# Peptides against a protein of PDB entry 4X86, part 20

Target 1, 56 residues: chain A of PDB entry 4X86
Amino acid sequence: EGPQLLLSEAVSRAAKAAGARPLTSPESLSRDLEAPEVQESYRQQLRSDIQKRLQE

## One batch from the design tools (peptide; aimed at target 1 A15 A17 A20 R21)

Design b2_p22_5 (made by RFdiffusion4)
Pose (drawn by RFdiffusion4):
Structure b2_p22_5 (pose): chain A 56 residues (1-56), chain P 22 residues (1-22)
Amino acid sequence: as target 1 above (56 residues)
Amino acid sequence: ELDPVAVRIVEELVEAGKMILE
């Protein structure tokens, strides 16, 4: 489809493709991925990378 | 395609024993 805008969904799809199951729970992992610092870092990386590919 | 940042997070969690491979 397209680049995943939600980091929690991106990690979930990556874990499934890797066959990884959490030691805790998907709910606990998702809660941690929603921490503001983590989500903001992901948004900034996405913005930077999109702009750079657009620079063609 | 899988997101490289998400793939890296999953690898680091597996290495830390916080995720287990099936």

Design b2_p22_5_s1 (made by RFdiffusion4, then SolubleMPNN; from b2_p22_5 with R8A E15A K18R I20R)
Fold by OpenDDE base, seed 3:
Structure b2_p22_5_s1 (fold): chain B 56 residues (1-56), chain A 22 residues (1-22)
Amino acid sequence: as target 1 above (56 residues)
Amino acid sequence: ELDPVAVAIVEELVAAGRMRLE
């Protein structure tokens, strides 16, 4: 489940930092994060981040 | 360091009423 787990973890960290709490069930949140456009954006970001880190 | 995409998602979820800022 790689990318999905990474995304959920990243969102959890961001939410915690911002003091944001979910108003929907965990299942509903999971569905929101499973949206194809969201997953694709995250995949691209991960690739970009890895490339940047490898060049540091 | 926070993931910029994750931050954007949180912002959108708050805007959509699926998350609340405390």
Scores: peptide ipSAE 0.583, ipTM 0.916, DockQ to the pose 0.607
OpenDDE base, seeds 1, 2, 4, 5: peptide ipSAE 0.580, 0.581, 0.578, 0.578; ipTM 0.916, 0.916, 0.916, 0.916

Design b2_p22_5_s2 (made by RFdiffusion4, then SolubleMPNN; from b2_p22_5, 6 letters changed)
Fold by OpenDDE base, seed 1:
Structure b2_p22_5_s2 (fold): chain B 56 residues (1-56), chain A 22 residues (1-22)
Amino acid sequence: as target 1 above (56 residues)
Amino acid sequence: ELDPVAVAIVERLVAEGRMELE
């Protein structure tokens, strides 16, 4: 649940910054965010961000 | 700073009509 929660919160922050709001059910969004390719992309970004911070 | 993966997801959701801009 850790990575999934972080992703959902990141999406929420980005949506707010863009002034975007959902039109579909939260279940539909959750299902989409559980897709392996989406989770892997976020994992890669998170890993990269951590590595960059360790180098600062 | 915003998460670029999250930004891309929001862009896709808007394009798919699953999110709308205020």
Scores: peptide ipSAE 0.557, ipTM 0.915, DockQ to the pose 0.585
OpenDDE base, seeds 2, 3, 4, 5: peptide ipSAE 0.551, 0.550, 0.548, 0.556; ipTM 0.916, 0.916, 0.916, 0.915

Design b2_p22_5_s3 (made by RFdiffusion4, then SolubleMPNN; from b2_p22_5 with R8A E15A K18R I20E)
Fold by OpenDDE base, seed 2:
Formats: C-alpha cells, sequence, structure tokens
Structure b2_p22_5_s3 (fold): chain B 56 residues (1-56), chain A 22 residues (1-22)
C-alpha cells in the first residue's frame, strides 16, 4: 500500500546512501518493516514532516 | 533528503545482521 511503499522506498534510499545491502530475502526484509512500531513511527514522521511544510 | 526514521531502520537492520555495509 501507499505508506508501506513509501517506507520500503525510504529504507531503500537510506540503505543505498549508506552502502548497505540486504543479507536476508526480500520477504524477510518485508517482515521486518511490517512491525507495528516501525509502521507507526514512519507514519508519525511523515505526518510531522507534512505539517511542518504546510506551516512554513 | 534521507528520512531519519528510514536511516534508523537501516542502522537497526545492520545491527541485527539483516543488512551489511559495503
Amino acid sequence: as target 1 above (56 residues)
Amino acid sequence: ELDPVAVAIVEELVAAGRMELE
């Protein structure tokens, strides 16, 4: 979905910038990113960023 | 620019042995 795609894309970008590569399967990585606390943290970050930009 | 939450996730994945730095 939207938020999950955005998260996976953001993680991919961060990994590439750091020169990091997966050691596990894409499915295992997806499970790691599906953790509720991770998803909620990312949602909150996006919301905060959007709010800040709207107020600038 | 990089998403700080995404950066933290990458750091944790590296620490957990799910990713490696090249």
Scores: peptide ipSAE 0.538, ipTM 0.906, DockQ to the pose 0.583
OpenDDE base, seeds 1, 3, 4, 5: peptide ipSAE 0.537, 0.537, 0.536, 0.536; ipTM 0.907, 0.906, 0.907, 0.906

Design b2_p22_5_s4 (made by RFdiffusion4, then SolubleMPNN; from b2_p22_5, 6 letters changed)
Fold by OpenDDE base, seed 1:
Structure b2_p22_5_s4 (fold): chain B 56 residues (1-56), chain A 22 residues (1-22)
Amino acid sequence: as target 1 above (56 residues)
Amino acid sequence: ALDPVAVAIVEELVAAGRMERE
């Protein structure tokens, strides 16, 4: 895993660990999470989060 | 290991009614 992990995969893993399931179409949610702009935002957020944690 | 950003997103999706915990 790591910063190269796709958002859809990361969310899927987190959801399973939390025992959470989609109330809407799983395919629809996956499609939204796979959008290029969403993936880019995720990458930026992940990078920012890591940087913040390293500064703590 | 879980991605903390992904974990937070799941929490938000649950809060938004897009997901529910079993």
Scores: peptide ipSAE 0.583, ipTM 0.913, DockQ to the pose 0.665
OpenDDE base, seeds 2, 3, 4, 5: peptide ipSAE 0.580, 0.572, 0.574, 0.577; ipTM 0.913, 0.912, 0.912, 0.914

Design b2_p22_6 (made by RFdiffusion4)
Pose (drawn by RFdiffusion4):
Structure b2_p22_6 (pose): chain A 56 residues (1-56), chain P 22 residues (1-22)
Amino acid sequence: as target 1 above (56 residues)
Amino acid sequence: ETVLTDAEIAEIGLEAAREELE
């Protein structure tokens, strides 16, 4: 489809493709991925990379 | 499925997200 805008869904997909199951729970992992610092860092990385590919 | 810590799974997800954005 396209680049995943939600880091929580990107991790879930990646874990499923890697066959990884959490030691805790998907709910606990998702809660931690929603920490503001983590979501903001992801948003900034996404913005930077999209602008760079657009620089062609 | 392989049981991993939340930190290990988060790292795998971050690496995959970076590759997707390239």

Design b2_p22_6_s1 (made by RFdiffusion4, then SolubleMPNN; from b2_p22_6, 10 letters changed)
Fold by OpenDDE base, seed 5:
Structure b2_p22_6_s1 (fold): chain B 56 residues (1-56), chain A 22 residues (1-22)
Amino acid sequence: as target 1 above (56 residues)
Amino acid sequence: MRVVSDEEIRAIGLEAYRQELQ
Protein backbone atom coordinates (compact mmCIF):
# COMPACT_ATOMS: atom_id res chain seq x y z
CA GLU B 1 0.00 0.00 0.00
CA GLY B 2 1.05 3.58 -0.65
CA PRO B 3 1.45 6.31 1.93
CA GLN B 4 -1.57 6.66 4.19
CA LEU B 5 -2.74 9.73 6.06
CA LEU B 6 -4.50 9.04 9.33
CA LEU B 7 -7.54 11.24 9.82
CA SER B 8 -6.84 11.66 13.52
CA GLU B 9 -3.38 13.03 12.80
CA ALA B 10 -4.61 15.33 10.04
CA VAL B 11 -7.30 16.79 12.29
CA SER B 12 -4.90 17.24 15.19
CA ARG B 13 -2.36 19.12 13.10
CA ALA B 14 -4.98 21.21 11.35
CA ALA B 15 -6.60 22.21 14.63
CA LYS B 16 -3.26 23.28 16.08
CA ALA B 17 -2.38 25.22 12.95
CA ALA B 18 -5.72 27.03 13.16
CA GLY B 19 -5.22 27.75 16.85
CA ALA B 20 -8.43 25.89 17.64
CA ARG B 21 -9.35 23.59 20.51
CA PRO B 22 -12.55 21.55 20.77
CA LEU B 23 -15.04 22.17 23.57
CA THR B 24 -15.01 18.53 24.64
CA SER B 25 -11.31 17.68 24.69
CA PRO B 26 -8.55 17.04 22.15
CA GLU B 27 -8.03 13.54 23.53
CA SER B 28 -11.67 12.52 23.30
CA LEU B 29 -12.00 13.90 19.79
CA SER B 30 -8.83 12.15 18.64
CA ARG B 31 -10.09 8.86 20.04
CA ASP B 32 -13.34 9.22 18.09
CA LEU B 33 -11.47 10.06 14.88
CA GLU B 34 -9.29 6.96 15.20
CA ALA B 35 -12.30 4.74 14.56
CA PRO B 36 -12.00 3.14 11.11
CA GLU B 37 -15.64 3.82 10.27
CA VAL B 38 -15.15 7.54 10.91
CA GLN B 39 -12.11 7.72 8.65
CA GLU B 40 -14.03 5.79 6.00
CA SER B 41 -16.84 8.35 6.16
CA TYR B 42 -14.38 11.17 5.57
CA ARG B 43 -12.84 9.26 2.66
CA GLN B 44 -16.27 8.85 1.11
CA GLN B 45 -17.00 12.55 1.51
CA LEU B 46 -13.73 13.35 -0.24
CA ARG B 47 -14.55 10.94 -3.06
CA SER B 48 -18.00 12.45 -3.43
CA ASP B 49 -16.57 15.96 -3.65
CA ILE B 50 -14.13 14.90 -6.36
CA GLN B 51 -16.90 13.26 -8.36
CA LYS B 52 -19.06 16.36 -8.11
CA ARG B 53 -16.24 18.54 -9.39
CA LEU B 54 -15.63 16.21 -12.33
CA GLN B 55 -19.28 16.53 -13.30
CA GLU B 56 -19.20 20.32 -13.36
CA MET A 1 -5.98 29.61 21.27
CA ARG A 2 -9.71 29.75 20.58
CA VAL A 3 -12.22 27.19 21.81
CA VAL A 4 -14.62 25.93 19.15
CA SER A 5 -17.25 23.23 18.74
CA ASP A 6 -16.29 19.66 17.95
CA GLU A 7 -18.15 20.10 14.67
CA GLU A 8 -15.91 22.98 13.64
CA ILE A 9 -12.81 20.96 14.51
CA ARG A 10 -14.09 18.12 12.33
CA ALA A 11 -14.69 20.59 9.49
CA ILE A 12 -11.17 22.00 9.81
CA GLY A 13 -9.80 18.46 9.75
CA LEU A 14 -11.82 17.45 6.71
CA GLU A 15 -10.48 20.39 4.71
CA ALA A 16 -6.92 19.54 5.74
CA TYR A 17 -7.55 15.92 4.80
CA ARG A 18 -8.79 16.96 1.35
CA GLN A 19 -5.75 19.19 0.78
CA GLU A 20 -3.39 16.37 1.71
CA LEU A 21 -5.04 13.69 -0.44
CA GLN A 22 -5.64 15.83 -3.55
Scores: peptide ipSAE 0.333, ipTM 0.803, DockQ to the pose 0.510
OpenDDE base, seeds 1, 2, 3, 4: peptide ipSAE 0.330, 0.331, 0.333, 0.332; ipTM 0.800, 0.802, 0.802, 0.803

Design b2_p22_6_s2 (made by RFdiffusion4, then SolubleMPNN; from b2_p22_6, 11 letters changed)
Fold by OpenDDE base, seed 2:
Structure b2_p22_6_s2 (fold): chain B 56 residues (1-56), chain A 22 residues (1-22)
Amino acid sequence: as target 1 above (56 residues)
Amino acid sequence: PRVVSDEEIKAIGLEAFQQELQ
């Protein structure tokens, strides 16, 4: 299965919780983070990191 | 609110994203 939470949503929620806003703009940042290849890259990196930890 | 770089915002959000995926 794929991720249930979109990267763009996670960043938006976390930024709000931290009381922070991006230097550029929320809309511009969200647009960049909605690119499928960006979210997939993060997912793959996380998966790789977990696998490496399990092998240590 | 606190203004930070887009890179810092991404880092903050990525942590939450990773927790959801685990």
Scores: peptide ipSAE 0.302, ipTM 0.764, DockQ to the pose 0.534
OpenDDE base, seeds 1, 3, 4, 5: peptide ipSAE 0.296, 0.299, 0.298, 0.298; ipTM 0.760, 0.760, 0.763, 0.766

Design b2_p22_6_s3 (made by RFdiffusion4, then SolubleMPNN; from b2_p22_6, 10 letters changed)
Fold by OpenDDE base, seed 5:
Structure b2_p22_6_s3 (fold): chain B 56 residues (1-56), chain A 22 residues (1-22)
Amino acid sequence: as target 1 above (56 residues)
Amino acid sequence: PRVVSDEEIRAIGLEAFRQELQ
């Protein structure tokens, strides 16, 4: 299990909606984004953004 | 589709991630 929203899924859907394709194959990029430590890094960035907004 | 850097793709995804979780 994990978070309800997977980073890899969010990236995939957002890229398709934007009509964008990465230089790296979508499959290879998705595999990289599925790594727990990578998703955790993005979660930390999200937390940081929220904290900054609360302090503004 | 528009070909973009992997960095831009990750940025697009991060923004979507923020919108879903905030």
Scores: peptide ipSAE 0.277, ipTM 0.761, DockQ to the pose 0.516
OpenDDE base, seeds 1, 2, 3, 4: peptide ipSAE 0.273, 0.277, 0.276, 0.273; ipTM 0.759, 0.762, 0.762, 0.758

Design b2_p22_6_s4 (made by RFdiffusion4, then SolubleMPNN; from b2_p22_6, 11 letters changed)
Fold by OpenDDE base, seed 3:
Structure b2_p22_6_s4 (fold): chain B 56 residues (1-56), chain A 22 residues (1-22)
Amino acid sequence: as target 1 above (56 residues)
Amino acid sequence: PRVLSDEEIKAIGLQAYQQELQ
């Protein structure tokens, strides 16, 4: 099971809330973040970081 | 409007993403 919230959606909302615009374009950025391998990498990184902290 | 690099935008969003997942 993957995350309910998509990384691309989270980044878009956060950027908008911060009044930030990417150098490239919102469309290009979203396309990069919608890649399944990218989202999975970030999810795994988060999980790994949590596990590492619990082991300290 | 504040213009940021893609990496900076990703960093902002990643933090929000992590908060939602926890």
Scores: peptide ipSAE 0.353, ipTM 0.801, DockQ to the pose 0.516
OpenDDE base, seeds 1, 2, 4, 5: peptide ipSAE 0.348, 0.349, 0.352, 0.345; ipTM 0.801, 0.800, 0.801, 0.799

Design b2_p22_7 (made by RFdiffusion4)
Pose (drawn by RFdiffusion4):
Parts: sequence; structure tokens; C-alpha cells
Structure b2_p22_7 (pose): chain A 56 residues (1-56), chain P 22 residues (1-22)
Amino acid sequence: as target 1 above (56 residues)
Amino acid sequence: TFEELVEAFREAIEKGDALPDP
């Protein structure tokens, strides 16, 4: 489809493709991925990378 | 990237930081 805008969903897809199951729970992992610092860092990385590819 | 995350999860299984999916 496209680049995943939600980090939590990107991680869930990656873990499924890797066959990884959490030691805790998917709900606990998602809560931690929603920490503001983590989500903001992801948004900034996404913005930077899109602008760069657009620079062609 | 998605590929880097997939490899990070495979490494986490090997290190016992994650469990393999049944």
C-alpha cells in the first residue's frame, strides 16, 4: 500500500514477517511505541526521507 | 526500514529478547 504512518502498525507488520512474538503482549509493546519521543522521532525521520526522495 | 526491523526481530529471537511465533 504505502509507507506506514503509525509506528505501532509498522512494528506489528515487521514482527509478523520476522515470526517474532513478544515476551510481554502486543498491547504492552504498542503502549511503549506510542511514547511521544518515539512517535515524534519516527515522524521526523519520515518527513526527512520523503523530502529527500522528492529532491529528484 | 521494514527489512531492518525484520532482521532486528530475528536477532531478538536469537538473543532470547523475543519468542518465536508458534

Design b2_p22_7_s1 (made by RFdiffusion4, then SolubleMPNN; from b2_p22_7, 7 letters changed)
Fold by OpenDDE base, seed 2:
Structure b2_p22_7_s1 (fold): chain B 56 residues (1-56), chain A 22 residues (1-22)
Amino acid sequence: as target 1 above (56 residues)
Amino acid sequence: SFEELVAAFREAIARGELLPAP
């Protein structure tokens, strides 16, 4: 468990931090990132990343 | 990670796959 960001939100924040904008519409990108399978993959990756950080 | 995601965006800009924010 634990609080987790949606991938779409993480991407939005990262894009802002990087000073980037998509070539396509932000809405289209967000829609793709909100797909359940994509979000699940991100959740798993996030948990893995956190675990690795804790082991450092 | 978030840092890697940011780095990926920077690289995408460098490659011309993304535009710099206005």
Scores: peptide ipSAE 0.275, ipTM 0.827, DockQ to the pose 0.726
OpenDDE base, seeds 1, 3, 4, 5: peptide ipSAE 0.271, 0.270, 0.272, 0.271; ipTM 0.826, 0.827, 0.826, 0.827

Design b2_p22_7_s2 (made by RFdiffusion4, then SolubleMPNN; from b2_p22_7, 9 letters changed)
Fold by OpenDDE base, seed 2:
Structure b2_p22_7_s2 (fold): chain B 56 residues (1-56), chain A 22 residues (1-22)
Amino acid sequence: as target 1 above (56 residues)
Amino acid sequence: SFEELVELFKKMIEEGKLLPAP
């Protein structure tokens, strides 16, 4: 079905791991990343990445 | 991947597109 993590959550965790923060507020970034069209694109990319990994 | 995303963010810090966390 859907991905385990929302894009916003994945980005948040990755940013934390990288020691990064956005130029804008984290809340604004989260809002942008939670847009349905953005999340759908992320889902498709994630599925594609998984398929590529399975082919390796 | 998650790892690629982390590396991307590190690169963006180096390029001044993102700020380092305090």
Scores: peptide ipSAE 0.219, ipTM 0.802, DockQ to the pose 0.728
OpenDDE base, seeds 1, 3, 4, 5: peptide ipSAE 0.215, 0.214, 0.192, 0.208; ipTM 0.800, 0.799, 0.787, 0.798

Design b2_p22_7_s3 (made by RFdiffusion4, then SolubleMPNN; from b2_p22_7, 9 letters changed)
Fold by OpenDDE base, seed 4:
Structure b2_p22_7_s3 (fold): chain B 56 residues (1-56), chain A 22 residues (1-22)
Amino acid sequence: as target 1 above (56 residues)
Amino acid sequence: SFEELVELFKEMIKNGELLPAP
């Protein structure tokens, strides 16, 4: 339900924009970011942050 | 936000926590 937010995509795009790469392998980082519990946490945080910004 | 993530990653590069991309 609701828009599907991808932490892995957000991090990947931000890293490219910043010209950054992780000290660990990109594959290891991607695997960690794609874990269901991590993805859900990101969705919740992003939703909360957006709501806070809209209230300002 | 996306912009905040970008800024964070730039700071991490400065702090040596991330490497600059080739």
Scores: peptide ipSAE 0.197, ipTM 0.794, DockQ to the pose 0.705
OpenDDE base, seeds 1, 2, 3, 5: peptide ipSAE 0.177, 0.193, 0.196, 0.192; ipTM 0.773, 0.782, 0.795, 0.793

Design b2_p22_7_s4 (made by RFdiffusion4, then SolubleMPNN; from b2_p22_7, 10 letters changed)
Fold by OpenDDE base, seed 4:
Structure b2_p22_7_s4 (fold): chain B 56 residues (1-56), chain A 22 residues (1-22)
Amino acid sequence: as target 1 above (56 residues)
Amino acid sequence: SFEEMVEAFKAGIAAGKLLPAP
């Protein structure tokens, strides 16, 4: 239940794997993604999307 | 997990914080 990774860490890993780049800097992006409200939104969306996939 | 990374990637793109790989 819930994410195993913090949003900031998940984005960092995903971006690296896909070759995506931050618009600003990795450090600035990480700071933005560490905001509690942003992390909570990620948690909720992840939960919702997993549920959607389960019923596909 | 992979699912978490995909979700995180989507969120980053949607928020206009990430540029997709060329």
Scores: peptide ipSAE 0.257, ipTM 0.755, DockQ to the pose 0.351
OpenDDE base, seeds 1, 2, 3, 5: peptide ipSAE 0.256, 0.233, 0.242, 0.252; ipTM 0.755, 0.740, 0.745, 0.751

Design b2_p22_8 (made by RFdiffusion4)
Pose (drawn by RFdiffusion4):
Structure b2_p22_8 (pose): chain A 56 residues (1-56), chain P 22 residues (1-22)
Amino acid sequence: as target 1 above (56 residues)
Amino acid sequence: ELDPVAVAIVEELVKQGRMILD
């Protein structure tokens, strides 16, 4: 469909494709992925990469 | 396509034993 805007959904999809199950729970992993520093870093990476590909 | 950042996170969690492969 498109680039995943939510890091939590991106990780969930990646784990499923890798056949990985959490030691804890999906809910605990998602809570940690929502930490502001992690979400902000992801948003900045996404913004930088999109702008660069647009530079063609 | 899978997000490279998300794939790296999953690989690191598997390496740390915090995720288990089926």

Design b2_p22_8_s1 (made by RFdiffusion4, then SolubleMPNN; from b2_p22_8 with E12A K15A Q16A I20V D22E; failed a check: a repeat of another design)
Amino acid sequence: ELDPVAVAIVEALVAAGRMVLE

Design b2_p22_8_s2 (made by RFdiffusion4, then SolubleMPNN; from b2_p22_8 with K15A I20V D22E)
Fold by OpenDDE base, seed 4:
Structure b2_p22_8_s2 (fold): chain B 56 residues (1-56), chain A 22 residues (1-22)
Amino acid sequence: as target 1 above (56 residues)
Amino acid sequence: ELDPVAVAIVEELVAQGRMVLE
């Protein structure tokens, strides 16, 4: 799966764990999470996290 | 375990008034 789905799922899980709910439309939130800079940053973080796990 | 990047995003969304803690 691509970073978009991974990020949306990760944010959903984090929000539920924190007891947070959206105050804006789901579409608006999705657009924010789909921003190119956000997606690229997340991809890089994910790669870094995987590398860290492999080095443990 | 929770993704720390995702947690930070949730925190920012709450700070921006895009999410609310219940």
Scores: peptide ipSAE 0.548, ipTM 0.914, DockQ to the pose 0.658
OpenDDE base, seeds 1, 2, 3, 5: peptide ipSAE 0.551, 0.547, 0.553, 0.548; ipTM 0.914, 0.914, 0.914, 0.914; seeds 1, 3, 5 fail the geometry check

Design b2_p22_8_s3 (made by RFdiffusion4, then SolubleMPNN; from b2_p22_8 with E12R K15A Q16E I20V D22E)
Fold by OpenDDE base, seed 1:
Structure b2_p22_8_s3 (fold): chain B 56 residues (1-56), chain A 22 residues (1-22)
Amino acid sequence: as target 1 above (56 residues)
Amino acid sequence: ELDPVAVAIVERLVAEGRMVLE
């Protein structure tokens, strides 16, 4: 499972927690999540989160 | 704990009308 799958899972979890459901096509969402800037931001944040948790 | 990037994405999707809160 790569970064894209991890982000998709994280978005799904957040949506469910908020009680949000999709109104548009899954393809549109997938395209949005594949944006390079989004993927890079997620990678950096994931790295930071892991480091924080390892040091707790 | 929810991922803050994921939370921000959900908020944007709702604002854009691509998701709706129930």
Scores: peptide ipSAE 0.554, ipTM 0.915, DockQ to the pose 0.644
OpenDDE base, seeds 2, 3, 4, 5: peptide ipSAE 0.548, 0.552, 0.549, 0.553; ipTM 0.917, 0.916, 0.917, 0.916

Design b2_p22_8_s4 (made by RFdiffusion4, then SolubleMPNN; from b2_p22_8 with K15A Q16E I20V D22E)
Fold by OpenDDE base, seed 1:
Structure b2_p22_8_s4 (fold): chain B 56 residues (1-56), chain A 22 residues (1-22)
Amino acid sequence: as target 1 above (56 residues)
Amino acid sequence: ELDPVAVAIVEELVAEGRMVLE
């Protein structure tokens, strides 16, 4: 567990913890979550979230 | 600790019917 998780990995961990499983193709879901634009958006959100938490 | 963004996405995926809670 580290601060630079891929979104797909983060979602996988959250799903597992919640007992959620895919109803559609897990490969398709992974592909969607691993799209470069999605990952970049996630990186930006993660950075913003970390900065926000550091200010608390 | 779970990533809150990831948690929100799981919730949305369940709402969309792409995932199901067991």
Scores: peptide ipSAE 0.592, ipTM 0.919, DockQ to the pose 0.787
OpenDDE base, seeds 2, 3, 4, 5: peptide ipSAE 0.591, 0.590, 0.590, 0.587; ipTM 0.920, 0.919, 0.920, 0.919

## One batch from the design tools (peptide; aimed at target 1 A10 P22)

Design b2_p23_1 (made by RFdiffusion4)
Pose (drawn by RFdiffusion4):
Structure b2_p23_1 (pose): chain A 56 residues (1-56), chain P 23 residues (1-23)
Amino acid sequence: as target 1 above (56 residues)
Amino acid sequence: TEISEEVANEVLEELLEEGRLVL
């Protein structure tokens, strides 16, 4: 489809493709991925990379 | 999709190193 805008969904997809199951729970992992610092860092990386590919 | 998958794989590797995931 496209680049995943939600980091929590990107990680869920990656874990499923890697066959990884959490030691805790998906809910605990998602809560931690929603921490403001983590989500903001992801949004900044996404913005930077999109602008760069657009620079062609 | 590559951009989001690369970041998600890095986070996945960190979670494996922290022992929070089992393969």

Design b2_p23_1_s1 (made by RFdiffusion4, then SolubleMPNN; from b2_p23_1, 8 letters changed)
Fold by OpenDDE base, seed 3:
Structure b2_p23_1_s1 (fold): chain B 56 residues (1-56), chain A 23 residues (1-23)
Amino acid sequence: as target 1 above (56 residues)
Amino acid sequence: MEISESRALEVLKELLERGLLEL
């Protein structure tokens, strides 16, 4: 729903892709994902994905 | 395999940087 929830979902998916699972709770993960550099990376990727979809 | 929060963040960043992750 919100950016932090989307980030937590993204991290979960990334972990699965890497063949791993997070040890932390969703709440703790959400707090850690407040890091600006991580949020910026996600924002850039999301923007790119949206642009691609709009161009299809 | 279990990973820490910090490791999960690293995985996310790496996948995004390489363009191997689409959200």
Scores: peptide ipSAE 0.100, ipTM 0.638, DockQ to the pose 0.091
OpenDDE base, seeds 1, 2, 4, 5: peptide ipSAE 0.106, 0.060, 0.060, 0.058; ipTM 0.652, 0.569, 0.568, 0.563; seed 1 fails the geometry check

Design b2_p23_1_s2 (made by RFdiffusion4, then SolubleMPNN; from b2_p23_1, 12 letters changed)
Fold by OpenDDE base, seed 2:
Structure b2_p23_1_s2 (fold): chain B 56 residues (1-56), chain A 23 residues (1-23)
Amino acid sequence: as target 1 above (56 residues)
Amino acid sequence: MEISRSIAERILKEYLERGLLEL
């Protein structure tokens, strides 16, 4: 894994680890999570959280 | 990666709460 992991993949991996399944379809979930604005928000949160942890 | 998984888990919880995912 790395900092370039897509949100869709991260959530899919987390869901699999937790035993969670989409109530619609894996494809629909991936489609939602692959939206550009969602991915960008994830990237920003990831960067921000890393910075905050490094400053603590 | 710890932080990416943490964010993903928060999203997962939100989706569970909204009924988009099921355990």
Scores: peptide ipSAE 0.227, ipTM 0.764, DockQ to the pose 0.791
OpenDDE base, seeds 1, 3, 4, 5: peptide ipSAE 0.225, 0.223, 0.228, 0.225; ipTM 0.764, 0.763, 0.765, 0.763; seed 4 fails the geometry check

Design b2_p23_1_s3 (made by RFdiffusion4, then SolubleMPNN; from b2_p23_1, 12 letters changed)
Fold by OpenDDE base, seed 1:
Structure b2_p23_1_s3 (fold): chain B 56 residues (1-56), chain A 23 residues (1-23)
Amino acid sequence: as target 1 above (56 residues)
Amino acid sequence: MEISESYARRILKQLEAEGRLER
């Protein structure tokens, strides 16, 4: 049902890959990205992205 | 993983635009 990775983890990995770091702190950013509404938005948009890829 | 990575990169760009990230 839900994604394997939490958004906070996905963004953390992407940031590291891009050489980017939070201006405040990793913990502060993770706290924001772990909010239920943010995670739900991630789930919904991830599903949408999958559907788009399948239609290509 | 690939799809989550794609979405995460979009979020990353938004965070950069908001000035929440640095390199």
Scores: peptide ipSAE 0.527, ipTM 0.872, DockQ to the pose 0.663
OpenDDE base, seeds 2, 3, 4, 5: peptide ipSAE 0.523, 0.525, 0.524, 0.522; ipTM 0.871, 0.872, 0.872, 0.872

Design b2_p23_1_s4 (made by RFdiffusion4, then SolubleMPNN; from b2_p23_1, 12 letters changed)
Fold by OpenDDE base, seed 2:
Structure b2_p23_1_s4 (fold): chain B 56 residues (1-56), chain A 23 residues (1-23)
Amino acid sequence: as target 1 above (56 residues)
Amino acid sequence: MEISESYARQVLEEYEAAGLLER
């Protein structure tokens, strides 16, 4: 269970789709988003949001 | 991937609001 897509990858895809780029670098942005606590927060919120939507 | 995509866009929106993104 859990999301198969890392937050860093999800944001990378969204950035490309939006034509947006970080002022730093894509690599720096990915590094920030790959922090364990960030990924865990993403996982938890994703699960929570799924549950909320299923209950609507 | 709808929820993950929307969440990712929210993250990007926050970065943009902080002036950390460019188009």
Scores: peptide ipSAE 0.404, ipTM 0.841, DockQ to the pose 0.699
OpenDDE base, seeds 1, 3, 4, 5: peptide ipSAE 0.399, 0.393, 0.401, 0.395; ipTM 0.840, 0.837, 0.841, 0.838

Design b2_p23_2 (made by RFdiffusion4)
Pose (drawn by RFdiffusion4):
Structure b2_p23_2 (pose): chain A 56 residues (1-56), chain P 23 residues (1-23)
Amino acid sequence: as target 1 above (56 residues)
Amino acid sequence: EESTERVANEIVEELLEEGRLVL
């Protein structure tokens, strides 16, 4: 489809493709991925990379 | 798509090293 805007859904897809199951739970992992610092860092990386590819 | 997949894979690798995920 497209680049995943939600980091929690990106990680869930990556784990499924890697066959990884959490030691805790998917709910606990998602709660941690929603920490403001983590989500903001992801949004900044996404913004930077999109602008760069647009620079063609 | 590649950038978002790379970031997600790096997080999965870090969680495996921390022992929070199993294969």

Design b2_p23_2_s1 (made by RFdiffusion4, then SolubleMPNN; from b2_p23_2, 13 letters changed)
Fold by OpenDDE base, seed 2:
Structure b2_p23_2_s1 (fold): chain B 56 residues (1-56), chain A 23 residues (1-23)
Amino acid sequence: as target 1 above (56 residues)
Amino acid sequence: METTEKIALEIVKAYEEAGLLER
């Protein structure tokens, strides 16, 4: 994927793959993960990690 | 494992530990 993938979508996929379910609702989980500051932190971390991996 | 997936799985793990997700 890449930096264009929303954190909420990435976590949704990962949760499904891991067989994990929210104690509340998928919508509530997505809402929490869609906060702008959370998405920005994810983008920065993803970018940083990709750069690190490319340097290996 | 793709970096995006790795980060997402770490978050899932954290949520599980926090009792926000269950298997």
Scores: peptide ipSAE 0.395, ipTM 0.848, DockQ to the pose 0.713
OpenDDE base, seeds 1, 3, 4, 5: peptide ipSAE 0.385, 0.387, 0.392, 0.385; ipTM 0.845, 0.845, 0.846, 0.844

Design b2_p23_2_s2 (made by RFdiffusion4, then SolubleMPNN; from b2_p23_2, 12 letters changed)
Fold by OpenDDE base, seed 1:
Structure b2_p23_2_s2 (fold): chain B 56 residues (1-56), chain A 23 residues (1-23)
Amino acid sequence: as target 1 above (56 residues)
Amino acid sequence: MDTTREYAERIVKELLAEGRLER
């Protein structure tokens, strides 16, 4: 149903892979990305993207 | 298909553009 990773964790991994880091702090960024509305948006968009991919 | 990674990569690009991330 939901994603295996929280958005904050997914972004952290992707940022590291891209050689990017927060301008402020990892904790500050994680706090923002862990907001319920942000996580829910991630869940909804991920589900939608999966559905679109399966329909191709 | 790894939509989680793809989505996260999109977010990283947006955060870079916004100046929340840097390289």
Scores: peptide ipSAE 0.644, ipTM 0.906, DockQ to the pose 0.670
OpenDDE base, seeds 2, 3, 4, 5: peptide ipSAE 0.640, 0.640, 0.643, 0.642; ipTM 0.905, 0.905, 0.906, 0.906

